# Designs tried in a protein design run: peptides against a protein of PDB entry 6RGO. Part 122

Target 1, 392 residues: chain A of PDB entry 6RGO
Amino acid sequence: MALKLLGFNQDATCFSVISSNKGVTIYNCDPFGKCFELEKSTSNDEELDFLVEMLFSTSLIAVVDKTIGASKRKKLKIVNTKRKATICELTFPHEIMDVIMNRKIICVVLKSDQIFVYDISCMKLLRTIDVRGEKLKSTSKFRNSEAVGDIGVRVSLSTDNNSILCYSSYSKSDKENAPLNDIVVFDALKCIQINVLPAVHQSNIVCIACSPDGMLMATASEKGTIIRVFKTIDTENDEPILVNEFRRGSRPSRISEMKFNHDNTLLACVGESDTIHIFALPVTTTEADANEDDTLQQSSHSLSSSINGLQYISKGLANRFGKIIVSKIPTQSQQRHVAYIKIPENAKYRIGFPKDTTNTIHICGEDGNYLVYSIPRNEVGPCTLVKSNTFD

## One batch from the design tools (peptide; made by RFdiffusion4, then SolubleMPNN)

Design b2_p9_3_s4
Fold by OpenDDE base, seed 1:
Structure b2_p9_3_s4 (fold): chain B 392 residues (1-392), chain A 9 residues (1-9)
Amino acid sequence: as target 1 above (392 residues)
Amino acid sequence: EINSLLLPE
């Protein structure tokens, strides 16, 4: 059967899939099994397309039916899965491209490059962000949205209650063809812009991940060769702080998803390549805890020596033209993955990090595999398969 | 209503 992956929830306790014959199915990860099904409303052999976002392990889901007609693609349904009942329905002026949520807010991304921010508790609109409107103050031409393929505003939201929203924005260039290569960091509760990271890539940003606490953000461009990690809130001399630059590969390959683990020690990425890559983040040892564990210092030296070289590059030459030259970390100091998972070619996979096990990753494939891997701590190598289940 | 769907922490 043709499966289409919708992804994991915020804590990787559940994942959602579209089955061509059944509609939407939600699986529980542990114990493994079906926990919800949304039946197909139509007998037609139409390719099913849905957005489904689940709020953790709760009975709350957001659903967009993208299968049938331009009208349904503009409707968001909030559904109680236990009652099988719609509790709220919203209609938007444009097609819904993405839906993200946490315990406080829901964000709806439209094909118009608008982000609607709601208080989830009452579905009250808090803010409309017009990502084009900041640009359109300079250039009135609607790009015919038909020819701009899969390039739109990308978003990521912290899973905590601080509700840090990161989104891609258009660079401030007089060129009609400005790329979506800026990042805006936004407090979604207060509706305040916190930070702007200009020109973080040379091309459009196609993937963003916010850390669970909202303190870090990872970005990837259309090239998918380099992943950059920034601080979201903190700045150094009003300049963005680049924490890491990772090399996924030498060949261009689209990254579809990135995620941090719950303690910000790992970043995983998946996409069109045969490999899930896992990168180690430097643990910010607050100076206070450095005193006790003097004994384990000897073996960690080989990995740490590559990290200490990053501190010296923070002298961004603020060139006179307001282009933050993100200091190109020398290609030799670009960190590689510390762990990897091989996946079948042409199988789309999604990733999730469980809360309780920081060195475990959940993955699911359109091949019908749900897999749990252990991530090696002390060596660079393959992840070890711990659990396997199949779904249809 | 939505708050009643939040799992108690």
Scores: peptide ipSAE 0.026, ipTM 0.713, DockQ to the pose 0.633
Fold by OpenDDE base, seed 4:
Structure b2_p9_3_s4 (fold): chain B 392 residues (1-392), chain A 9 residues (1-9)
Amino acid sequence: as target 1 above (392 residues)
Amino acid sequence: EINSLLLPE
């Protein structure tokens, strides 16, 4: 049977799949088993296509049936899984490309590069973000939406209640074909733009991950060779703070998903390659706990600061050519993975980090495998398989 | 109604 993975929920307690024969199935991870099924609306041998976003381990799912006709692709259903009932239905002017949520917010991404932000508690529209509308003030040409294949606005939402929304935006470059290589950081609750990270990649951003707390964001371009991690809110001299630069590989390969673990110590990525990569993030020791004890009076040896001479670099005329100031992201030493998982070539996998076990990763494949791996802490190497289950 | 769905099952 052809399986299509929809992914894990926010805490990796459940994952959703499309089965060609059954429709949508949601599996519980522990104990492993089916917890919900949504039957296909048609008897036809049409390829099933759905968006399903689950709200943690709750009875709330957001569903978009993409299988039949342009009208259904514009319809979001909020479903109570326990009651098997639609509790809300919304229709959009354009096809729904993505749906993300947390306990406060639902974001609906349209093919029009619009993001609709809703209060989940009442389904009130809080904001419509028009990612093109900001560009259209500079460039009147609508890209014909038909020819731009897999390139659209990417989004990620913090899983916490702060509801930090990160989305890809078009660079302000005078080029008609400006890439989606800017990131906007948005407070989805207050409906305020917090930060803008300009030109974080040279090409379109195809994958974004927000940390659970919304303090970090990971980005990958179409090349998928470099992953960058930024602070979302904090800036240094009005410039974006690059925390990490990771090298996934030397060969281009699309990254389909990235996830932070719940304590922001790990970043995992998966995509078209035979390898899930796991990167370690530096633990920012907040200096707060160091203030207690050791009043060791080590004597102030006055090392005389030798005044190294300010060489007067001459004020050469900065010619007015609109060089896209690619912010000089400091060439941080590109770090490699600390851990990896080998996956079957051509099998699509999804990843999730469970909340209670920061060194465990859940993965599921279109091959029908649900796998739990332990991540090594103190060594660079393969992850260890801890549990395995199969689904159909 | 929606608020009652925010509880874990």
Scores: peptide ipSAE 0.031, ipTM 0.763, DockQ to the pose 0.584
Fold by OpenDDE base, seed 2:
Structure b2_p9_3_s4 (fold): chain B 392 residues (1-392), chain A 9 residues (1-9)
Amino acid sequence: as target 1 above (392 residues)
Amino acid sequence: EINSLLLPE
């Protein structure tokens, strides 16, 4: 059977798949099993395509039927899985490209480069962000650049209640084909732009991940060779703070998904390569007051000692070309993965981090495998398979 | 009210 992965929910307690024969199926991760099914509404042998975003382990899902020929590509359905009832149906002027949510906000991304921000509690429209319109204020010519293929606005939303929305935007370059290489950080609740990270990559951004708390953001371009991690809100001298630069590989390969774990200590990435990469982030030790004397000499030779090499060389080469965040991180100091998972070639995988186990990763494949891996802490190496299940 | 849907199962 052809499976298509939709992904994990925000806490990796569930994942969604499309089965060509059944429609949408949602699986619970622990205990492993089918928890919901949305039956195929069309008798046609058309390839099923859906967006399904689940709100954590709740009965709330957002569904878009993206099946070819369906006028439904412009319709968002909010469904209660327990009641099997549509609660809300919204129709958009353009095809829905993505849907992301947390406990407060739903964001709907359209093919028109518009982001519709809703209060989830009442489905009230809070804001329409027109990413193209922001470009057109800088570039007078309406080129209908038909976004050639897979290039469009990318979004990520914090899973917390602060609802930090990160989205890709067009650079202010006078070039007719300005890349989607800027990032806007947006407070989705207050509807305020917090920050703008200009030209974080040389090419279009194709993947964004916001940390659960919204304090960090990871970005990858079409090349997928380098992942950059920035602070979202904090700035240094009105400049974006680059926290990490990771090297996924030397060969170009698309990254389809990135996720932070719940404590911002790990970043995972998956895509068209045979390898899921897991990177360690520097633990910001909040200097908790060192006052309590407790002598437990456990020689945690913390891996912290090797990360000290982030010399912020603030050399202000204000050259006239728009503020490309040139990697201030020397290529030699680009961190590699700390852990990896090998996956079958040409298998699409999705990733999720469970909340309660910061060193565990959930993965699922279009091969019908749901796998739980343990991530090594003290060594660079393969993850250990802890649990395996199959789905159809 | 959508608030009634935010109940964890």
Scores: peptide ipSAE 0.028, ipTM 0.742, DockQ to the pose 0.506
Fold by OpenDDE base, seed 5:
Structure b2_p9_3_s4 (fold): chain B 392 residues (1-392), chain A 9 residues (1-9)
Amino acid sequence: as target 1 above (392 residues)
Amino acid sequence: EINSLLLPE
């Protein structure tokens, strides 16, 4: 059967898929099994497409029918899975491109580059963010959004209650064709812009991941060769703090998803390549002044990997157009993966990190495999398969 | 209704 992956929920306890014969199916990860099914409402042989956003393991889901020819692409349904009932239906002026939520907020991204921010508790609109609005003052021409293929506003939301929203924005260039290469950090609860990270890539941003706590974000461009990790809130001399620059590969490849683990120690990425890459983030050892004198001579050969202090070369090369291009960290300081998973070539996979096991990753494929891997702690190498299940 | 789904079961 043709499967289409919709992804994991926020804590990787469930994942959703589209089955050509069944419609939307939600699986529980442990114990593994089908927990919900949304029946196909159409008898037509049309390729099914849906957005489904889950709220952890709760009976709340957000659903958009994106099937071609469906008049429903502008409708968000909030569904109670236990009752199989629509609780709320919202209609938007434009096609829904993405839906993201946590326990406090729902964000709805439209094809118009608008983000609608709702209080989930009452479905009250808190803010409409117009990502084009700063540009519309300069360019009256609605570019026919038909030729703007995969290049739209990308969003990520913290899974915590702080509700930090990261979204891609258009660079402040007088050019009609400004790329979506800025990041805005937004407090979705207070409806306040916290930070703006200008020109984090040379090309459009196609993937964003926010950390669960909202303190970090990862970004990837259309090239997908370099992943950058930034602080979201903190700045140094009013400049964005680049924490890490990771090299996924030398060849261009689309990154479809990135995820942080629960404790911000790992970043995983997946896409069109045969490899899921897992990167280690530097643990900020808070020097707890543990003055405790305890002399235990355990001669553990700490491989003092001299993490030579990455001098933050804050040298923003102001190119001739005043664009602060984030200086490429020298290629020698680009960190590689610490772990990897091999997946079938051209198989679409999705990734999730479970909350309770920071060194475990869940993956699922359009091949019908749900796989649990253990991530090596002390060595660079392949992940170990711990559990496997199949779904149809 | 939404609030009842946000409560821990």
Scores: peptide ipSAE 0.037, ipTM 0.774, DockQ to the pose 0.484

Design b2_p9_4_s1 (from b2_p9_4 with S8E)
Fold by OpenDDE base, seed 5:
Structure b2_p9_4_s1 (fold): chain B 392 residues (1-392), chain A 9 residues (1-9)
Amino acid sequence: as target 1 above (392 residues)
Amino acid sequence: PSLPPIPEP
């Protein structure tokens, strides 16, 4: 049976899959088991395709039927899983490419490079973001959507109530073929642009992850060799703050998903490679004022791995075209993973971080495996398998 | 139509 992974929810308590025989299925992670099923509406042997966005472990889901030939790719259904009932149905002018939500908002990404921002409590439209802007409306030759690969506007939303929306945008080049290599940071509740990070990669951005608190953002390009982590809101001399640059690999490979853990100490990435990579983020030790007193000489050999202070090389090299390019961290200071998981070749996996266990990662595969791994704290190495379950 | 209150967990 062909399984297609949809992903984990915001806190990795559930994941969703498409089963060719059953339709959309949602599983609980703990206790492991099927909690919801949406039956296929068609008897046809058409390859099922869906978008499903969950709202944590609640009975609210957003569903888009993307099945080829289905005239439903423009319809968003809000479904109550306990009642098995559609609460709301919205129809958009263009195909829905992505849906993301938190407890406050729903964002709907269209093939037109528009983002519709809704208040989830009443489904009121708060904003329509046109990522192409007014100048490109005249030259909207729809990129013949068959030949232009999966390059569109990418989005990520903070899982908290601050509702920080990060999205890829076209660089301000008068060139008809401007790359989607800028990032806009947007307050989705206030409907205000907070920040713009210009030219964060040389090619189109294909993956974005926002931290749960919205304070950090990770980006990857079509090359998937380098991951960059930025502050979302804070700037230094009106320039973007590059927190870290990670090297996933030397060979190009698409990154399909990235996730921060709930305390912003880890970033995981998965994609077309045989390896899930986990990177350590710099912990801002708030120097808690060490009040002097308790001389307990426990000689904990702090392996002070001299994390040589990443000199903030904020100096954007103005390239020959007057574009601010985010300065490449020297290849010698590009950090590698601290942990990894080997996965089957060509198996699509999704990743999630549980809230209560910051050193645990949940993964699920189109091979029908749901796996829980422990992440090593004090050594660089493989993650340890803690729990395994199968689904169909 | 008011969405029914998001079911508390």
Scores: peptide ipSAE 0.039, ipTM 0.727, DockQ to the pose 0.478
Fold by OpenDDE base, seed 1:
Order: C-alpha cells, then structure tokens, then sequence
Structure b2_p9_4_s1 (fold): chain B 392 residues (1-392), chain A 9 residues (1-9)
C-alpha cells in the first residue's frame, strides 16, 4: 500500500499518515496503536493528498483535503477526533500549502505567499502577512511557476505559548527573481515583527525549524549542505546572532524537516539522503550561580600571549553598485553531526523529539516503520535502535 | 462562532 507521511505532532506523542486505502490515520507512539482514523471521502483510486496538523495529544486536528479539485485545497477543517465532528471550516482565496499550530495559534500558509494567523481559541484572524506585498511592487507577473511548485514561503512556530513565528521572505535585491533567503521573526500573539535576518543563505530557504521556546531557529537552503542556527530575538549591534553552522554533507541534498529537542541541546535533520543527522548545540550555561567565594588570592602572573590575529584585509573592489549591505554572516567553524541514523534509500522519513527523553528520537517512514532511537552523548556515532513498530 | 474549549486527552 502507498503510505504518505504527514509527520509527528509537536511533542512526538503521535504521528499522522495517509494510507491509500484507509485515508488519514493517526498513531499513538506509546503505547503504540491507532488513535484516530479519517475515512476516505471518495471511492476513486485517486492518490490521496492531505494536510493534517494535530495539537499535541489533544483531540484537536486541522485537516485540508488536497486530493480533488481546487475548492477542497482551499478549505481548512478543525475536527474534534473524539466526537468525529467538524468544529470549524474556513475557506481561503488560494490553495493551502501548510498548517502549523500550538496551544494558542494556528498559522495557515497559502500558495499566494500569504500567512494567516489565527487565535485557536476562537478562530479569530489576528493577522494576514503578505510576504509578496513586502517586496516592492515589481511588476513581476505571477511566476507561472508550474515548474517551481516546490519553492514557497516556509514557516515554523514555537511549541510554547510565546508563539514565535519564523518565516522565509524575499530579499530586497533589485533582481526580478529575488530569492526567499531572508527570515522574519514574528510574535504571533502580539502581531509584531521582532527581527529580520537578511540573506541567511545564498539560495531559497526550503526548511526552517523554531526551537520549542522560540529562542533559536535553524535554516537550510535548497542546497541542504549547510544548516545555520540563529538567535530569533536577540541581536548584537543590530546584526543577527549566528550560534552555529552545521555541515550536513558535501553533496547537495534537500532537507525536508528539521527539529530541535525539548531542551535545545540537539538539532536533527532529515530529507532525501539515506541519513538522519543529529547535531549538538552549545548549552548556554547561565553564569548565575557563581557563589561569592571571597578568596582574595593576588597572584600576579603576566602571561602576555600575543595571539597575532591575522587581519585578512579583503581588498574587495568597491565597484559603483549601491551599498547592498549584504550582512556577511560571520563564517563560524562548520561542525559535523554528533550522531546519525541510516534510513532506506528513497524512503521518506519524519522526525520527532519526545518531551520527557531529551536523548531519544522518534522516526517514521513511508516504508511503514515507526522507530525509536537512543542518541549517544559520549561519542560520535550511530544511534541505537530501542523500539520498533510497523503500521499499514 | 467560538471554538469549544480545546479537547484535552
């Protein structure tokens, strides 16, 4: 049977799949089993396409039927899984590309590069963000991007109540074909822009992950060779703070998903490659508990170690084109993964980090495998398989 | 229409 993965919920307690014969199925991770099924509305052998976003372990889901006709692809249903009832239905002017939520906010991404931000408690529209409208009125015709169906606005939302929304935006470059390589950080509750990170990659951003607390963001371009991690809110001299640069690989490969673990110590990535990569983040020790142990020891030693920092004076030819302050993100030392999981070639996988076990990762595949891995802390190496289940 | 309270597990 053809399976299509929708992904894990925010805390990796459940995952959603499309089964060609059954429609949408939601599985509980522990104890493993089916917790909800949405029956196929059509008897036809048409390829099923859905968006499903689950709110943690609650009986609230957002559903978009993308299988048939331009009208269904514009409808969001909010469903109570316990009651098997539609609570709310919203219709959008354009096709829904993505839906993300937390306990406060639902964000709906449209093919028009619009983001609709809703209060989940009442489905009140808080903001419409027009990512194209922030681009100057370039008379650039609708990209008849029949062929570029894969480049659009990407979003990620913090899983906490602060509801930090990160989204990709078009650079202010005078080029007709400006890339989606800027990031905007947005407070979804207050409906204010907090920060803008210009030109975080050279090409379009195709994957974004916000940390659970909204303090960190990871980005990857269509090349998928470098992952960058930034602070979302904090700036240094009005410039973006790059926390880490990670090298996934030397060969281009699309990253489909990234996630932080619950304590922001790990970042995982998955995509078209045979490998899930897990990177370690520096623990920000808050310097708070330096006890005042008063011992005055005077010792004077003058070690004058003259570290001659090589000033690389790059003689960049100042040619006459306007000062596009391409904020050169300072190239940090590119780190490698600390752990990995090998997955079958050409199998699509999704990833999730459970809340209660910071060294555990959940993965599920279109091959029908649900797998739980332990992440090594003391050595660079493969993750250890702890639990396996199958689904259909 | 107000959504009913988020149905917890």
Amino acid sequence: as target 1 above (392 residues)
Amino acid sequence: PSLPPIPEP
Scores: peptide ipSAE 0.043, ipTM 0.756, DockQ to the pose 0.399
Fold by OpenDDE base, seed 3:
Structure b2_p9_4_s1 (fold): chain B 392 residues (1-392), chain A 9 residues (1-9)
Amino acid sequence: as target 1 above (392 residues)
Amino acid sequence: PSLPPIPEP
């Protein structure tokens, strides 16, 4: 059967798939098995298209049926899976492109480049963010909506209660075709913009990941060759906002998903390539426990020396044009993966990190494989397969 | 309409 992956929930305890014959199926990861099925609304052999966002292991899901007619693509259903009942239905002015949630917030992304932010507890609208309207204040010409290919606003939300929303925005360049290469960091609860990261890539951003705590953000452009990791908040200590730059590869390849693990020590990426890449993040040791383990300090010092070369270039230009967040990091300072997983060519995969095991990654494929891998700690190499299951 | 309590598993 043709499977389409919808992805893991926030803690990787469940994943969602579209089965052409059944509709939406949700699987538990452990014990492995079906936990919910949503039947297709139509008897027709139409290609099923859904958005499904699950709230952790709860019986709350957000569902958008994109299969039939422009009207359904504008409807968000909140469903209780245990009762098999629609709790509420919302209708939007434009097609829904994405839905993300945590225990506090639902964000709905529209084809109009609008983000609707809701309080999940009551479905009250907190904010409408108009990413195009912010651009139009700088650039008078609307992009004709027809010529905008598969490039839209990308979003990521922290899984914690702080509800840090990161989204791609248009650069303030006077160019008619300004790229979606800025990032806005937004407190979704308070409805306050925390930060703006200008021109984090040269081309449109196609993938964003927020850390579970909202303190870090990863970005990838259409090229997918470089992943950048940023602090979401300016720290008082004049520390660089750009904390890491990773090289996925030399060849362009779209990254479809990135995830941090629950302790911000690992970043994984997946996409159109035959390889899931896992990168190690430097542990920000708060100064308090610096006494015992001498061995990990050597890796941090080599990065700091490379970053110190960047401080010299930034001080001269920063005074006139604002904080240049992305200086040209020398290609020599680009870290490679510390671990990898080989996946079948042409199979789309999704990734998730379980909460209780920081060195474990869950993956699932449109090939019907659910796989659990152990990530090596002390060596650069392949991940070890620990568990495998199949689904239909 | 208040959503009912988020249903645990």
Scores: peptide ipSAE 0.042, ipTM 0.752, DockQ to the pose 0.382
Fold by OpenDDE base, seed 4:
Structure b2_p9_4_s1 (fold): chain B 392 residues (1-392), chain A 9 residues (1-9)
Amino acid sequence: as target 1 above (392 residues)
Amino acid sequence: PSLPPIPEP
């Protein structure tokens, strides 16, 4: 039977799958087992397509049935799994492409490049973000690319209550085919744009991950060769702070998912390649203000070296050409993975980091494998398989 | 309509 992976919840305690015969199944990771099933509404041999977003280990799920007809693809159902009841139904003007949530916010991404931001507590619309803005009036060509993999707005939401929303946006270039290579950082609670990271890749961004605390963001383009990690909020001289640049590989390969672990020490990526890559992030030692009041008086001398300031007269030739300010992302040395997992080339996998074990990763495959790996801390190498389960 | 309080696990 064909399985389609919907992914892990925010803390990797559950994962969701579509089974062609059963509909949506949610599995608990530990103890491993089925915790919820949503039966298919139709007897037809139609390929099942769903969006399911689960709110942690709670009984709240968001469901979009994409299987039948353009009307259902526009409906979001909020379901209580314990009650087996629809709590809320919303209908959108366009097809729902993605749904993401935390304890405060639901974001609904439409095929129109709109993001609807809701307060989860009351389903009040807080904001409609139009990523195309007023330029939508001229480019009425809906990309009717029915092609599986259409370049649309990508989103990621922090799993904390700060609710930092990162989304891909169109570059300000006057080109009709501006790439989705900008990132907007948005406070989803206050409905304020915090930051804009311009041209973080040369091509469209196809994958974004926000850290659980919303302080970091990882991005990958269509090439999937380089992953960049930025600070979300902090800027240096109004410029984006690049924290890391990772090399996944030399060959182009689509990255489908990235995740930070809960302490921001690891970034994992998965996609069309035979390898899950895990990268180490530098622990920003918060300088604990060691107020070591150590009064050591040492009087050392005022060497007054008067190094003459050579006034380099920068001739301000105002060259008029709209240089796309490709922010010179400092050429940090591209780091490789610290750990990896080999997966079957043709099996789609999803990844999740459990909260309580920062050196453990959960993975699940369309091959019906749920696997738990230990990540090596002190060496570069393969992850060790700790637990395996199968599902159908 | 207020969603019922999100049931903690």
Scores: peptide ipSAE 0.038, ipTM 0.732, DockQ to the pose 0.457

